# Peptides against a protein of PDB entry 1EBD, part 25

Target 1, 138 residues: chain A of PDB entry 1EBD
Amino acid sequence: KASYEGKVAAEAIAGHPSAVDYVAIPAVVFSDPECASVGYFEQQAKDEGIDVIAAKFPFAANGRALALNDTDGFLKLVVRKEDGVIIGAQIIGPNASDMIAELGLAIEAGMTAEDIALTIHAHPTLGEIAMEAAEVAL

## One batch from the design tools (peptide; aimed at target 1 R80)

Design b2_p20_8_s4 (made by RFdiffusion4, then SolubleMPNN; from b2_p20_8, 10 letters changed)
Fold by OpenDDE base, seed 4:
Structure b2_p20_8_s4 (fold): chain B 138 residues (1-138), chain A 20 residues (1-20)
Amino acid sequence: as target 1 above (138 residues)
Amino acid sequence: MIASEEERKRAMERIKELAA
């Protein structure tokens, strides 16, 4: 288990995650700020010829992050332009390690940015940033 | 095995680069 997780993390850090052909495996770094990624990075998608929208939303614009005085970082969605399907996501910021799960689920389920944008997120929460980024991608 | 703080920092910076 640990060996497998280490390999996955190494591959993600090396820029080789895959969301379309393989199960979306999250990578998490418990740093300050936390870092998390699942699925494609923007450049990976482009290198594979996928036309994508990279929607980025900063924690500095998130109400809960402001209230916590913890506003470093952002959430980035990698959205396939042809159908709006989320194929990757990166989060750098507060609680990234847990929040990445929502986006991992979205990728596995083949959800679109619109699906996330239309999902009511509790207010005020850090998780609202996913909704905000999804709205940017529309 | 849990990575050292130095390793975590390197990994963090790498992810930041890729996510930029």
Scores: peptide ipSAE 0.168, ipTM 0.711, DockQ to the pose 0.029
OpenDDE base, seeds 1, 2, 3, 5: peptide ipSAE 0.143, 0.165, 0.150, 0.155; ipTM 0.693, 0.704, 0.698, 0.699

## One batch from the design tools (peptide; aimed at target 1 V23 R80 E108 A109)

Design b2_p21_1 (made by RFdiffusion4)
Pose (drawn by RFdiffusion4):
Structure b2_p21_1 (pose): chain A 138 residues (1-138), chain P 21 residues (1-21)
Amino acid sequence: as target 1 above (138 residues)
Amino acid sequence: MKEPRTEIRDAAQEAIETLAS
């Protein structure tokens, strides 16, 4: 957040019609099962007065997570029911800090669960859980 | 709620495809 604004400030000073414009910022915590979040939590969304559905997919079902032997964790998609647009995501499990980037790019650009679900992911990887979660969302 | 930056969608999609590979 600081670096982004740093650029916006210099650009505004120079005359560039720069402004602060992002839909979300990911936050990561390097706990044992590292966790990452971006966008709305399922509760924040409905407290905001938004009809959102949430899809939750476990690492226990993913093949790579079994190989890593760290199966405690999940990925959650908070999706606007009215248009399938993803507005928040939460990952708890190995490499959540890296997996969060995909869901983050999707939120910033305003993509849908289908947009992600129709994207072929690598197998066997953890990042593909997002694929399976969006499939669950659909 | 903030509005998404749809103008960057193609670039974001390309980045996602790279990550998904």

Design b2_p21_1_s1 (made by RFdiffusion4, then SolubleMPNN; from b2_p21_1, 11 letters changed)
Fold by OpenDDE base, seed 3:
Structure b2_p21_1_s1 (fold): chain B 138 residues (1-138), chain A 21 residues (1-21)
Amino acid sequence: as target 1 above (138 residues)
Amino acid sequence: MRAPRTEKREEALAEIKKLAA
């Protein structure tokens, strides 16, 4: 039911090209650590009156990051509280510039945090952090 | 109406820089 409601919401905003472009355009800074974002920042959502959950998970708790000795930073999901739909994501850490694409796809498709949490990610990988952050939002 | 595509990207980059600081 939550996934259905999320799909309906995503379709509703499809009639507004400027809004779609804002959500779909990623931003990346190739620094050390890398920084990447797509969709809403937490404060942007709050400024627009959207009640959100900011779910954060650190790379220091990710098995692959530990094995690589590259554990700085975190992944943050911005989730609309009413229906669990993902409306934004930020990553500071290893491979942020590539990993942001998964979350961009999730936002474009109107997925919920539950959808990501229930998606099996290979172990051990940096990508598991998306699943872990999604679980925090549940 | 929201800001043009280029302006939205610049706003996002500015927010990333604040987040990373």
Scores: peptide ipSAE 0.155, ipTM 0.693, DockQ to the pose 0.036
OpenDDE base, seeds 1, 2, 4, 5: peptide ipSAE 0.008, 0.010, 0.017, 0.019; ipTM 0.324, 0.444, 0.508, 0.481

Design b2_p21_1_s2 (made by RFdiffusion4, then SolubleMPNN; from b2_p21_1, 9 letters changed)
Fold by OpenDDE base, seed 1:
Structure b2_p21_1_s2 (fold): chain B 138 residues (1-138), chain A 21 residues (1-21)
Amino acid sequence: as target 1 above (138 residues)
Amino acid sequence: MKKPLTHIRDEALERIKKLAA
């Protein structure tokens, strides 16, 4: 992100060693429903020769989404089959623009679907959908 | 040092715009 890169530059000028060290830059469209993506789409990974699992979970099955009466859409995890590492994620649905951050973190950290599946998410929250999708990938 | 997936982001943005249409 431009602002992140600008921060690194400013810190370097100020005498504080810093470097841009990121992999995935999120893309967000504030439409209705919101759309967010980070890392690879399934087809992008396939085009680059990466064997992936696309794990999809619908908001219609998420407790918080039901409570909010906003159940359109889904979360999709793109998981590398070789080692289970998450390399991409797409969210179409409520609060996608904010929820994508967790998945960006997971990708940057090289986390696996299992890591997220084993992370307890508060109930009921929209964020649980990430855990549910991760379980699908197992 | 990690390599930024900027090309992936740019393509993803176009893909997601289509989904949001």
Scores: peptide ipSAE 0.202, ipTM 0.765, DockQ to the pose 0.087
OpenDDE base, seeds 2, 3, 4, 5: peptide ipSAE 0.170, 0.202, 0.200, 0.116; ipTM 0.762, 0.741, 0.732, 0.675

Design b2_p21_1_s3 (made by RFdiffusion4, then SolubleMPNN; from b2_p21_1, 10 letters changed)
Fold by OpenDDE base, seed 4:
Formats: sequence, C-alpha cells, structure tokens
Structure b2_p21_1_s3 (fold): chain B 138 residues (1-138), chain A 21 residues (1-21)
Amino acid sequence: as target 1 above (138 residues)
Amino acid sequence: MRKPRTEIREEALAKIKELAA
C-alpha cells in the first residue's frame, strides 16, 4: 500500500534503519515512442482505494520535444491527494526510458508534486515535462 | 511484504503496453 511505502521512505530519509525494500521498480519498452512506467498506475491506485490526482502533460507542449519534431505522447504523474506524494508515473514519448529515472528517484524519496514543481529543470529539455506535470497536480 | 521485483516489472510492462494502445 502506498501509505506504508511512503512511511518507509520517510523513515529512510529521517535516518531510521530500514531494510532494502524498493518502492518503485521501473518498466520500460524501447519502442518508438518509448514507454516507461514506475510505481502506481492511476487505475491501480484507485482499485486499491487510494485517492489520486492523475496529472497529464503532453510532449506537444514541451519546447525541446517541439524542437526535435518528436512530440508524440505524454507524461502522467499519479499523486496521492492526501499529501501530494508522487506514487507513480508513466511516460510515453522521447527518451522516456531515461526520463523515468527522475520520477523513480522522486517516488523512492517520498517526494511530492510540489518538490518537482519547485525543482529547476534545464531549459529547454525534455525533462521539463516532469515539472509541468507536477504543476498540473498542484 | 512487496511482491518480487520481476513480478512488479512484468505487471507494469503489461499495463504500459495497454496504456500505449
């Protein structure tokens, strides 16, 4: 359950001893466009009774994607409503296989959408889409 | 206790393919 996973992450960040129990394990399909996922899917969270915000942002609105003429797809953040913690992310689009790592880190660290929204991303980059999606979740 | 990582990955792969459809 997401709440327990969040607790484990919080305990680790707080310096408490914790067993190696990864919260988020990425899955990647190296297709064109690439597909990547980590943590909860929206419907999966709902099925488990987790109230979530699904924040979606399209690559068609990303400056770097436009410059590369590679604008298919989107990034979706699955954010727990009660505390804003990111519990899942899906990316379909350019460089999804690498971009998923930032979100995996965020989930493992128990970060919120606000944490990502307030993190400065280089401009223009594909990675800015994470910030944009995080802002949608706020 | 969480399910094995390989199982998590396989489930995610199935779902991501569905999402991409």
Scores: peptide ipSAE 0.480, ipTM 0.860, DockQ to the pose 0.037
OpenDDE base, seeds 1, 2, 3, 5: peptide ipSAE 0.260, 0.027, 0.022, 0.016; ipTM 0.771, 0.485, 0.469, 0.386; seed 5 fails the geometry check

Design b2_p21_1_s4 (made by RFdiffusion4, then SolubleMPNN; from b2_p21_1, 10 letters changed)
Fold by OpenDDE base, seed 4:
Structure b2_p21_1_s4 (fold): chain B 138 residues (1-138), chain A 21 residues (1-21)
Amino acid sequence: as target 1 above (138 residues)
Amino acid sequence: MKKPLTHIREEALEQIKKLAA
């Protein structure tokens, strides 16, 4: 069953750092704006039968992005519905190539959206967008 | 033991390239 296979795949990447955890290896394009991804895209998860929440938050609503006049894009978290575990993230926007590391760490550690939502981020920073997206997922 | 899931990153690269276009 596709749903079971998807669940097994998601479990393989959650809370189990490994050299073979290719899902947690980031993909980055240094364009303007930068684009970065780690783990599952929403559609990839769905195709594998994983029930997910796609939580999106725009840089246009981020204080630091506004101050920098660089508000194009968004951060999207892909969160497994059954337990709130983050299994993927995409960022289009300022400093996406560096910001993706926090989310890669979260995925490797098997963190939930709640974990990020409850993590204090420095203010004002671009990185706060991760917290905002995590709150959307709750 | 975890098995490799290399296809996820490969597909992600393609999607990211589309977003950057």
Scores: peptide ipSAE 0.186, ipTM 0.727, DockQ to the pose 0.054
OpenDDE base, seeds 1, 2, 3, 5: peptide ipSAE 0.180, 0.023, 0.142, 0.136; ipTM 0.756, 0.491, 0.707, 0.702

Design b2_p21_2 (made by RFdiffusion4)
Pose (drawn by RFdiffusion4):
Structure b2_p21_2 (pose): chain A 138 residues (1-138), chain P 21 residues (1-21)
Amino acid sequence: as target 1 above (138 residues)
Amino acid sequence: SAVLERLDTRAAEYRAAKAAA
């Protein structure tokens, strides 16, 4: 957040019509099962008065997670029910800090569960759980 | 919220760009 604003400030000073404009910022915590979050949590969304569905997919089902032998974790998609637009995501499990980038880019650009579900991911990887979760959302 | 209004704009723009492709 600080670096982004740093650029916005200098650009505004120079005359560039710069402004602060992001839909979300990812936050990561390097706990044992590292966790990452971006956008709304399922609860925040409905407390905001939004009809959102949530899809939760476990690492226990992903092949790479079994190979890593760390199966405690999940990925959750908070999706606006009215238009399938993803507004929040949460990953708890190995490499959540890296996997969060895909869901983050999707939120910033206003993509849908289908947009992600129709994207072929690598197999066997963890990042593909997002594919399976969006499939669940659909 | 402003964040949701921004998201609505970006989602519309994305759909429009995707339809044009």

Design b2_p21_2_s1 (made by RFdiffusion4, then SolubleMPNN; from b2_p21_2 with A2S V3R R6L T9R Y14R)
Fold by OpenDDE base, seed 2:
Structure b2_p21_2_s1 (fold): chain B 138 residues (1-138), chain A 21 residues (1-21)
Amino acid sequence: as target 1 above (138 residues)
Amino acid sequence: SSRLELLDRRAAERRAAKAAA
């Protein structure tokens, strides 16, 4: 966020129109395992009156995680029921800090769980967990 | 919230784009 706002400010100084317009700001804790979040938590959505599906998929069910012998944790997608739009994601597990970027992009683009489910992910990768969680949400 | 409003706008834009494809 700070880096993005700095870029916007630089563009303004240079005489270019610029605006801050984003839905999701990622939050990362570089612990072991890593923790990452973007958009709504399930309870935040509920508190705001949004009816949601919380779809979880564990790292233990992912081929790459198994191969790495690092299977702790899960990915959770928060999906709005009325239209299937992804409004949040939380990841606890290996490489969560990088995995969250795909989901941040999805939220910013107004994507649905179906959009992620229909996106081909390389096999075997940790990134497939996002696709699997999206399928759970369908 | 402003976040929800922006989310709704982005979702609408994406739906429109998919419908036009």
Scores: peptide ipSAE 0.378, ipTM 0.863, DockQ to the pose 0.824
OpenDDE base, seeds 1, 3, 4, 5: peptide ipSAE 0.375, 0.333, 0.339, 0.317; ipTM 0.862, 0.849, 0.851, 0.840; seed 1 fails the geometry check

Design b2_p21_2_s2 (made by RFdiffusion4, then SolubleMPNN; from b2_p21_2, 8 letters changed)
Fold by OpenDDE base, seed 2:
Structure b2_p21_2_s2 (fold): chain B 138 residues (1-138), chain A 21 residues (1-21)
Amino acid sequence: as target 1 above (138 residues)
Amino acid sequence: SERLELLDRRAAERRALLAAL
């Protein structure tokens, strides 16, 4: 956010239209466990009249999280029911601050839950949680 | 919302790209 705001400010000063609105601006809290969010929360989507699937997958069900003995938290995907488009994601758990970047990319690219579910993630990794949550959303 | 309009645009752009492959 702050780095993006700095770029927008620099572009505005340069006389360029600063209207690059991004959908997927991440918010991160470097707590233990870490917290990260991008796009819509489930309730925000509902308040705008968007019918959504909220797919949740726990770190406790992930092989890498188990191997690290760090299994607190979950990943949540917010998926629009009409077309399967990913519109938001929230992560509480180890490496959430880095894991959110994949989902930010997916949202900015207009990807569906199916696109993520059909993407092979290396085993065992924390990244597989995104794939598993996408499968839940199908 | 402006955010929803952007999401719809991104989804449409992706669908158009895939249809052109």
Scores: peptide ipSAE 0.372, ipTM 0.865, DockQ to the pose 0.826
OpenDDE base, seeds 1, 3, 4, 5: peptide ipSAE 0.329, 0.330, 0.342, 0.333; ipTM 0.849, 0.850, 0.852, 0.850

Design b2_p21_2_s3 (made by RFdiffusion4, then SolubleMPNN; from b2_p21_2, 10 letters changed)
Fold by OpenDDE base, seed 2:
Structure b2_p21_2_s3 (fold): chain B 138 residues (1-138), chain A 21 residues (1-21)
Amino acid sequence: as target 1 above (138 residues)
Amino acid sequence: SERLELLDRRAEERRRLKAEE
């Protein structure tokens, strides 16, 4: 966010239209476990009157997380019920800071939970958690 | 919200592209 804000400021100073509208700006806390978020939180969506599905999948159920002996946390997808579009994601767990990028891309592209669920993720990887959470949202 | 409007535009664009396939 700070880096993006810096770029916008630089473009504004140069007199260029700086309004690149992004739906999904990631926020990351490099704690142990890491925390990452992009798009809507479930409660934010509800407060705006959006009917959502909040789909969770735990790291403890992921083969790669087990192999790494790092199984704390979960991934949560926030999916709009009307059309299945992913509007937010939160991750607490190993590699959350990198894993959030896939979901940020999905949100910016207007993808659905089905799109993620039908995307083949390598096995075994932490990235499979996104696919599993998407399947829960179907 | 402005964010919701942008989300809607992105979703609509993707749906349109899929329909053209």
Scores: peptide ipSAE 0.409, ipTM 0.873, DockQ to the pose 0.828
OpenDDE base, seeds 1, 3, 4, 5: peptide ipSAE 0.408, 0.389, 0.405, 0.392; ipTM 0.873, 0.867, 0.870, 0.866

Design b2_p21_2_s4 (made by RFdiffusion4, then SolubleMPNN; from b2_p21_2, 12 letters changed)
Fold by OpenDDE base, seed 2:
Structure b2_p21_2_s4 (fold): chain B 138 residues (1-138), chain A 21 residues (1-21)
Amino acid sequence: as target 1 above (138 residues)
Amino acid sequence: SERLELLDRRAEERRRLLEEL
């Protein structure tokens, strides 16, 4: 966010049109476990009158997380019920700071939970949790 | 919200692209 804001400011000073509006700006806390979020939280969507599915999948059920002995936390997808579009994601767990990028991309591209569910993730990886959470949303 | 409008636009853009394939 700060880096993006700096870029926007630089472009504004240069007289360029206001920066491309992004739907999904990630927020990360580099704690143990890491925390990452992009797009809507479930409650934020509800407060705006958006009907959502909140699909949650735990790291304790992920093969890579088990192998790493780092199974605390979960991934949550916030999916709009009307069209299945992913509108938010939250991750608490190992490598959350990097894993959030896939979901940020999905949101910016207007992808659905089905799009992620049908994307093959390598086994065993932490990234599989995104696919699993997407399947829960279907 | 502005964010919701952007989400709707992105979803529509993707839908249109897929329909053109």
Scores: peptide ipSAE 0.325, ipTM 0.842, DockQ to the pose 0.821
OpenDDE base, seeds 1, 3, 4, 5: peptide ipSAE 0.297, 0.282, 0.296, 0.239; ipTM 0.832, 0.826, 0.830, 0.798

Design b2_p21_3 (made by RFdiffusion4)
Pose (drawn by RFdiffusion4):
Structure b2_p21_3 (pose): chain A 138 residues (1-138), chain P 21 residues (1-21)
Amino acid sequence: as target 1 above (138 residues)
Amino acid sequence: VKLEGRVYKKLTLEEAEKIAE
C-alpha cells in the first residue's frame, strides 16, 4: 500500500493525472499453515448488503498437498451471486502467499468464477485448487 | 462491471508532496 501510493504521489506531483485505484490488496500471514486474504470475507460481503455465494475447497483433496503431507487448509471464493464476479478469496494452507496472486489478479480485473474455472491449471499443483473451487462455485 | 471495494482517490498537491517526503 505504501509503495503504490508512493508512485501515485510523484506522478500527481509531475502532472500525471494519477489517482489511487485498486479494488483490493492481499494480506498474508506467515503462520505454520500460512494464510492469505484479498477482497471481502464471506461475512463482510453480506453485511455490506451483497448477495454472495461462497465456495470452499479443501487441500485434503488436492494431490500435491498430499505429497507435501500438509493437508490442513482450504481455499474460499466469495462470489457475487448476481454476476459470478469474484470479490474476495481466502487461502489457508501451504504456499497460500503465492497462490493468492492469481485470485488477487482476478478480483482486480473483475473476473468471474467461470473465467478461472475455464482456465487450465497445472497438475499436480496447489494453485489448481482455485480451478476446482471455481468449478464448485459454478 | 461494478468493482466491489474499489478505493478511488485523487491526491491534492499538498498531500502528494507530503507523501513524497

Design b2_p21_3_s1 (made by RFdiffusion4, then SolubleMPNN; from b2_p21_3, 12 letters changed)
Fold by OpenDDE base, seed 5:
Structure b2_p21_3_s1 (fold): chain B 138 residues (1-138), chain A 21 residues (1-21)
Amino acid sequence: as target 1 above (138 residues)
Amino acid sequence: VEKVGRVRRVLSREEAEALVA
């Protein structure tokens, strides 16, 4: 976290105000399907000159989503290429409002896509989609 | 207080998809 905060502070000083503590504030939209976001959007990162990987994984490929017959949408991780740190995440799909918490935690802790990819998630769960998206970013 | 998450109003699917694009 300290390393992440140092980098965030440096980015803010360099003219990236969206990188401050507010980046970890989640936003939830209660629609059908639900939407949730935390941290940078891909375009926001690009506009600030951050080279990112946008790793997207669909709920249609998630076993629990299939079992629930609710496969609309996706999870997107915004990963900084330089160091693999997750700087943003967006979810549109089942249980997005709750699932965003794991990714908010990851961002606050300065975790990398590798950290999430190597975290074992229960099977079958919607949460596995975060692990799958992280693997895409590797 | 500055880190409190935001809850938006109920949106249509189209509005929601545009928001997360």
Scores: peptide ipSAE 0.027, ipTM 0.512, DockQ to the pose 0.024
OpenDDE base, seeds 1, 2, 3, 4: peptide ipSAE 0.017, 0.018, 0.010, 0.018; ipTM 0.459, 0.468, 0.408, 0.444

Design b2_p21_3_s2 (made by RFdiffusion4, then SolubleMPNN; from b2_p21_3, 10 letters changed)
Fold by OpenDDE base, seed 3:
Structure b2_p21_3_s2 (fold): chain B 138 residues (1-138), chain A 21 residues (1-21)
Amino acid sequence: as target 1 above (138 residues)
Amino acid sequence: VEKVGRVYRKLSLEEARELIA
């Protein structure tokens, strides 16, 4: 967040106005297992009166995670029921700090769970878990 | 969670859930 705000400020000073957008600011904890989040948490959405689907898929069911013997945790998508738009995501597990970027992009672009579900992910990869979680939300 | 630089100590799944899920 601080880095993004600094970038916007620098652009403004240089004569290139830019708007600050806080829709998809990621948060990462470099622990074991790694933790990452972007957008709404499920309870935050509910507190604001947004009706959501919390679609969860475990790394224990992911082929690459099994091959790596690193299967702790899960990916969760927070999906607005009204239109299927992804408004948040949380990952606890292998490579969470890098994998959160795909979901940040999805939120910024206003993508739906269906968009992710229909996007082909390479096999076998950890990234497939995003596709699997999206399918749960359908 | 104890921090050394940008590295955090190992978490249990329960601790992780409380922080980020």
Scores: peptide ipSAE 0.054, ipTM 0.607, DockQ to the pose 0.020
OpenDDE base, seeds 1, 2, 4, 5: peptide ipSAE 0.034, 0.025, 0.024, 0.023; ipTM 0.589, 0.510, 0.530, 0.528; seed 5 fails the geometry check

Design b2_p21_3_s3 (made by RFdiffusion4, then SolubleMPNN; from b2_p21_3, 11 letters changed)
Fold by OpenDDE base, seed 1:
Structure b2_p21_3_s3 (fold): chain B 138 residues (1-138), chain A 21 residues (1-21)
Amino acid sequence: as target 1 above (138 residues)
Amino acid sequence: VEKVGRVRRRLSLEEARAITA
C-alpha cells in the first residue's frame, strides 16, 4: 500500500494524472509455511451478510508441492454466490507470499472463479492451486 | 493496510491458521 501510494505521488509530481484506487490489500507473513491473505475472510463476508462459497484446495494435492516436499496448507477462495466474483483469498503454504498476487489481481479486476478456472496454469506449478480452488467454487 | 511478517520459524498448521485468522 505504501509503495503504491508513493508511486502515485511520484507520478503526480511528474505531471501525470494518477490516483490510488485499490480494493484489496494483501497481508503476508513470511513464516514456514508462509501465510498470505487478500480481501475478505469467509467469516468477515458472512458477518456482513454476504452469501459466499469458501472453496478450499490443499497443497497436498498439488503436483509441484509434492515435488518440493512442501505440502502443508491450502488455498482458500472466498467467492460471492450471487455472481461468482472472488472477494477474498487466503493461502497457507509454499510461496504464499508471491502467489497471493494473482488473487489480488483477480479481486481488483472483479474476476469470477470461472475466470480463474478457465485460465490455464502451467503444470506442474504451485500456481495451479488457484485454478484448482476456482474449480471447486464452480 | 498491508501487513508483512518476518517470522521464519517452522509453524504447525494450527499456528499458521491462527496467524491468518
Scores: peptide ipSAE 0.021, ipTM 0.481, DockQ to the pose 0.022
OpenDDE base, seeds 2, 3, 4, 5: peptide ipSAE 0.011, 0.011, 0.010, 0.018; ipTM 0.405, 0.415, 0.294, 0.467

Design b2_p21_3_s4 (made by RFdiffusion4, then SolubleMPNN; from b2_p21_3, 10 letters changed)
Fold by OpenDDE base, seed 1:
Structure b2_p21_3_s4 (fold): chain B 138 residues (1-138), chain A 21 residues (1-21)
Amino acid sequence: as target 1 above (138 residues)
Amino acid sequence: VEKVGRVFRRLSLEEAEAIIA
């Protein structure tokens, strides 16, 4: 957020039209396991009257996580039932701090769970878990 | 929660879930 705001400010000073428009700001805790979140939490969406699917997939079922012996946690997608759009994501597990970026991008772009599910992820990678969770949401 | 190696906090799964629940 601070970096983004700094960039906008620099562009404004340089005479370029720029605006701060936040859609999905990631929050990361660099613990073990790492924790990351972007967009809506499930309960937050429900509290706002949004009908959502919480699609969860465990790292214990991810091939790369198994190979790394680092299988604690999960990835959760918060998907709006009305149109399948991803509105939030939470990750607890290996490389969560970096993996959240894919989901931030998806939310910013208004992507659906189907979009992620249909995106081929390399095997074996931690990133596959996003695809797996997206498939759960279908 | 404890420091372990390069990690400033080692969490149980329960603690982690509480952080981003």
Scores: peptide ipSAE 0.148, ipTM 0.662, DockQ to the pose 0.018
OpenDDE base, seeds 2, 3, 4, 5: peptide ipSAE 0.096, 0.134, 0.140, 0.134; ipTM 0.631, 0.645, 0.628, 0.658

Design b2_p21_4 (made by RFdiffusion4)
Pose (drawn by RFdiffusion4):
Structure b2_p21_4 (pose): chain A 138 residues (1-138), chain P 21 residues (1-21)
Amino acid sequence: as target 1 above (138 residues)
Amino acid sequence: FTIPIDDEKRAAAMAEIKALV
């Protein structure tokens, strides 16, 4: 957040019509099962007065997570029911800090669960859980 | 709540996503 604004400030000073414009910022916590979040939590979304569905997919089902032998965790998609647009995501499990980037890019650009579900992911990887979760969302 | 939709931004982001996954 600080670095982004740093650029916006200098650009505004120079005359560039720069402004602060992002839909979300990811936050990561390096706990044992590292966790990452971006966008709305399922509860924040409905407290905001938004009809959102949430899809939750476990690492226990993913093949790479079984190979890593760390199966405690999940990925959650908070999806606007009215248009399938993803507005928040939460990952708890190995490499959540890296996996968060995909869901983050999707939120910033306003993509849908289908956009992600129709994207072929690597197998066997953890990043693909996002694919399976969006499939669940659909 | 709204998300500005920009087709160029969406295309760029999808390309970055496919490169990533």

Design b2_p21_4_s1 (made by RFdiffusion4, then SolubleMPNN; from b2_p21_4, 10 letters changed)
Fold by OpenDDE base, seed 4:
Structure b2_p21_4_s1 (fold): chain B 138 residues (1-138), chain A 21 residues (1-21)
Amino acid sequence: as target 1 above (138 residues)
Amino acid sequence: MEIPFDEEKYKEALEKIKALV
């Protein structure tokens, strides 16, 4: 947040118009397991009257997480039902702090769950969990 | 498929994240 706001402010001062999108700003807790979020929480979307699908996939079903013996947690996608657009994501689990960036990009670009589901992820990786959660949203 | 989901861990993590935003 603060670094991104500082960058936008510096760019604006330099004569480069930029806007802060607060929805695309990630939040990360470097705990064990790590916790990361970007965009809407499911309940936040519901409280704003957005009809959403909450798609969950567990790290216990991810081949890389199994190989690492680090299978605690899940990925959750918050998908707008109207158009399938990803509006939020939460990750609790291994590498959540880095994996949230893919989902931040997807949200900022207005991508759908289908876009992620059709994106080839390398096998076996932790990142495949985004694809698996996107498939649950279809 | 029943997805094993720890609702308590999820709620705890949500509270941690909400403290940052």
Scores: peptide ipSAE 0.033, ipTM 0.578, DockQ to the pose 0.026
OpenDDE base, seeds 1, 2, 3, 5: peptide ipSAE 0.024, 0.028, 0.027, 0.022; ipTM 0.499, 0.515, 0.563, 0.482

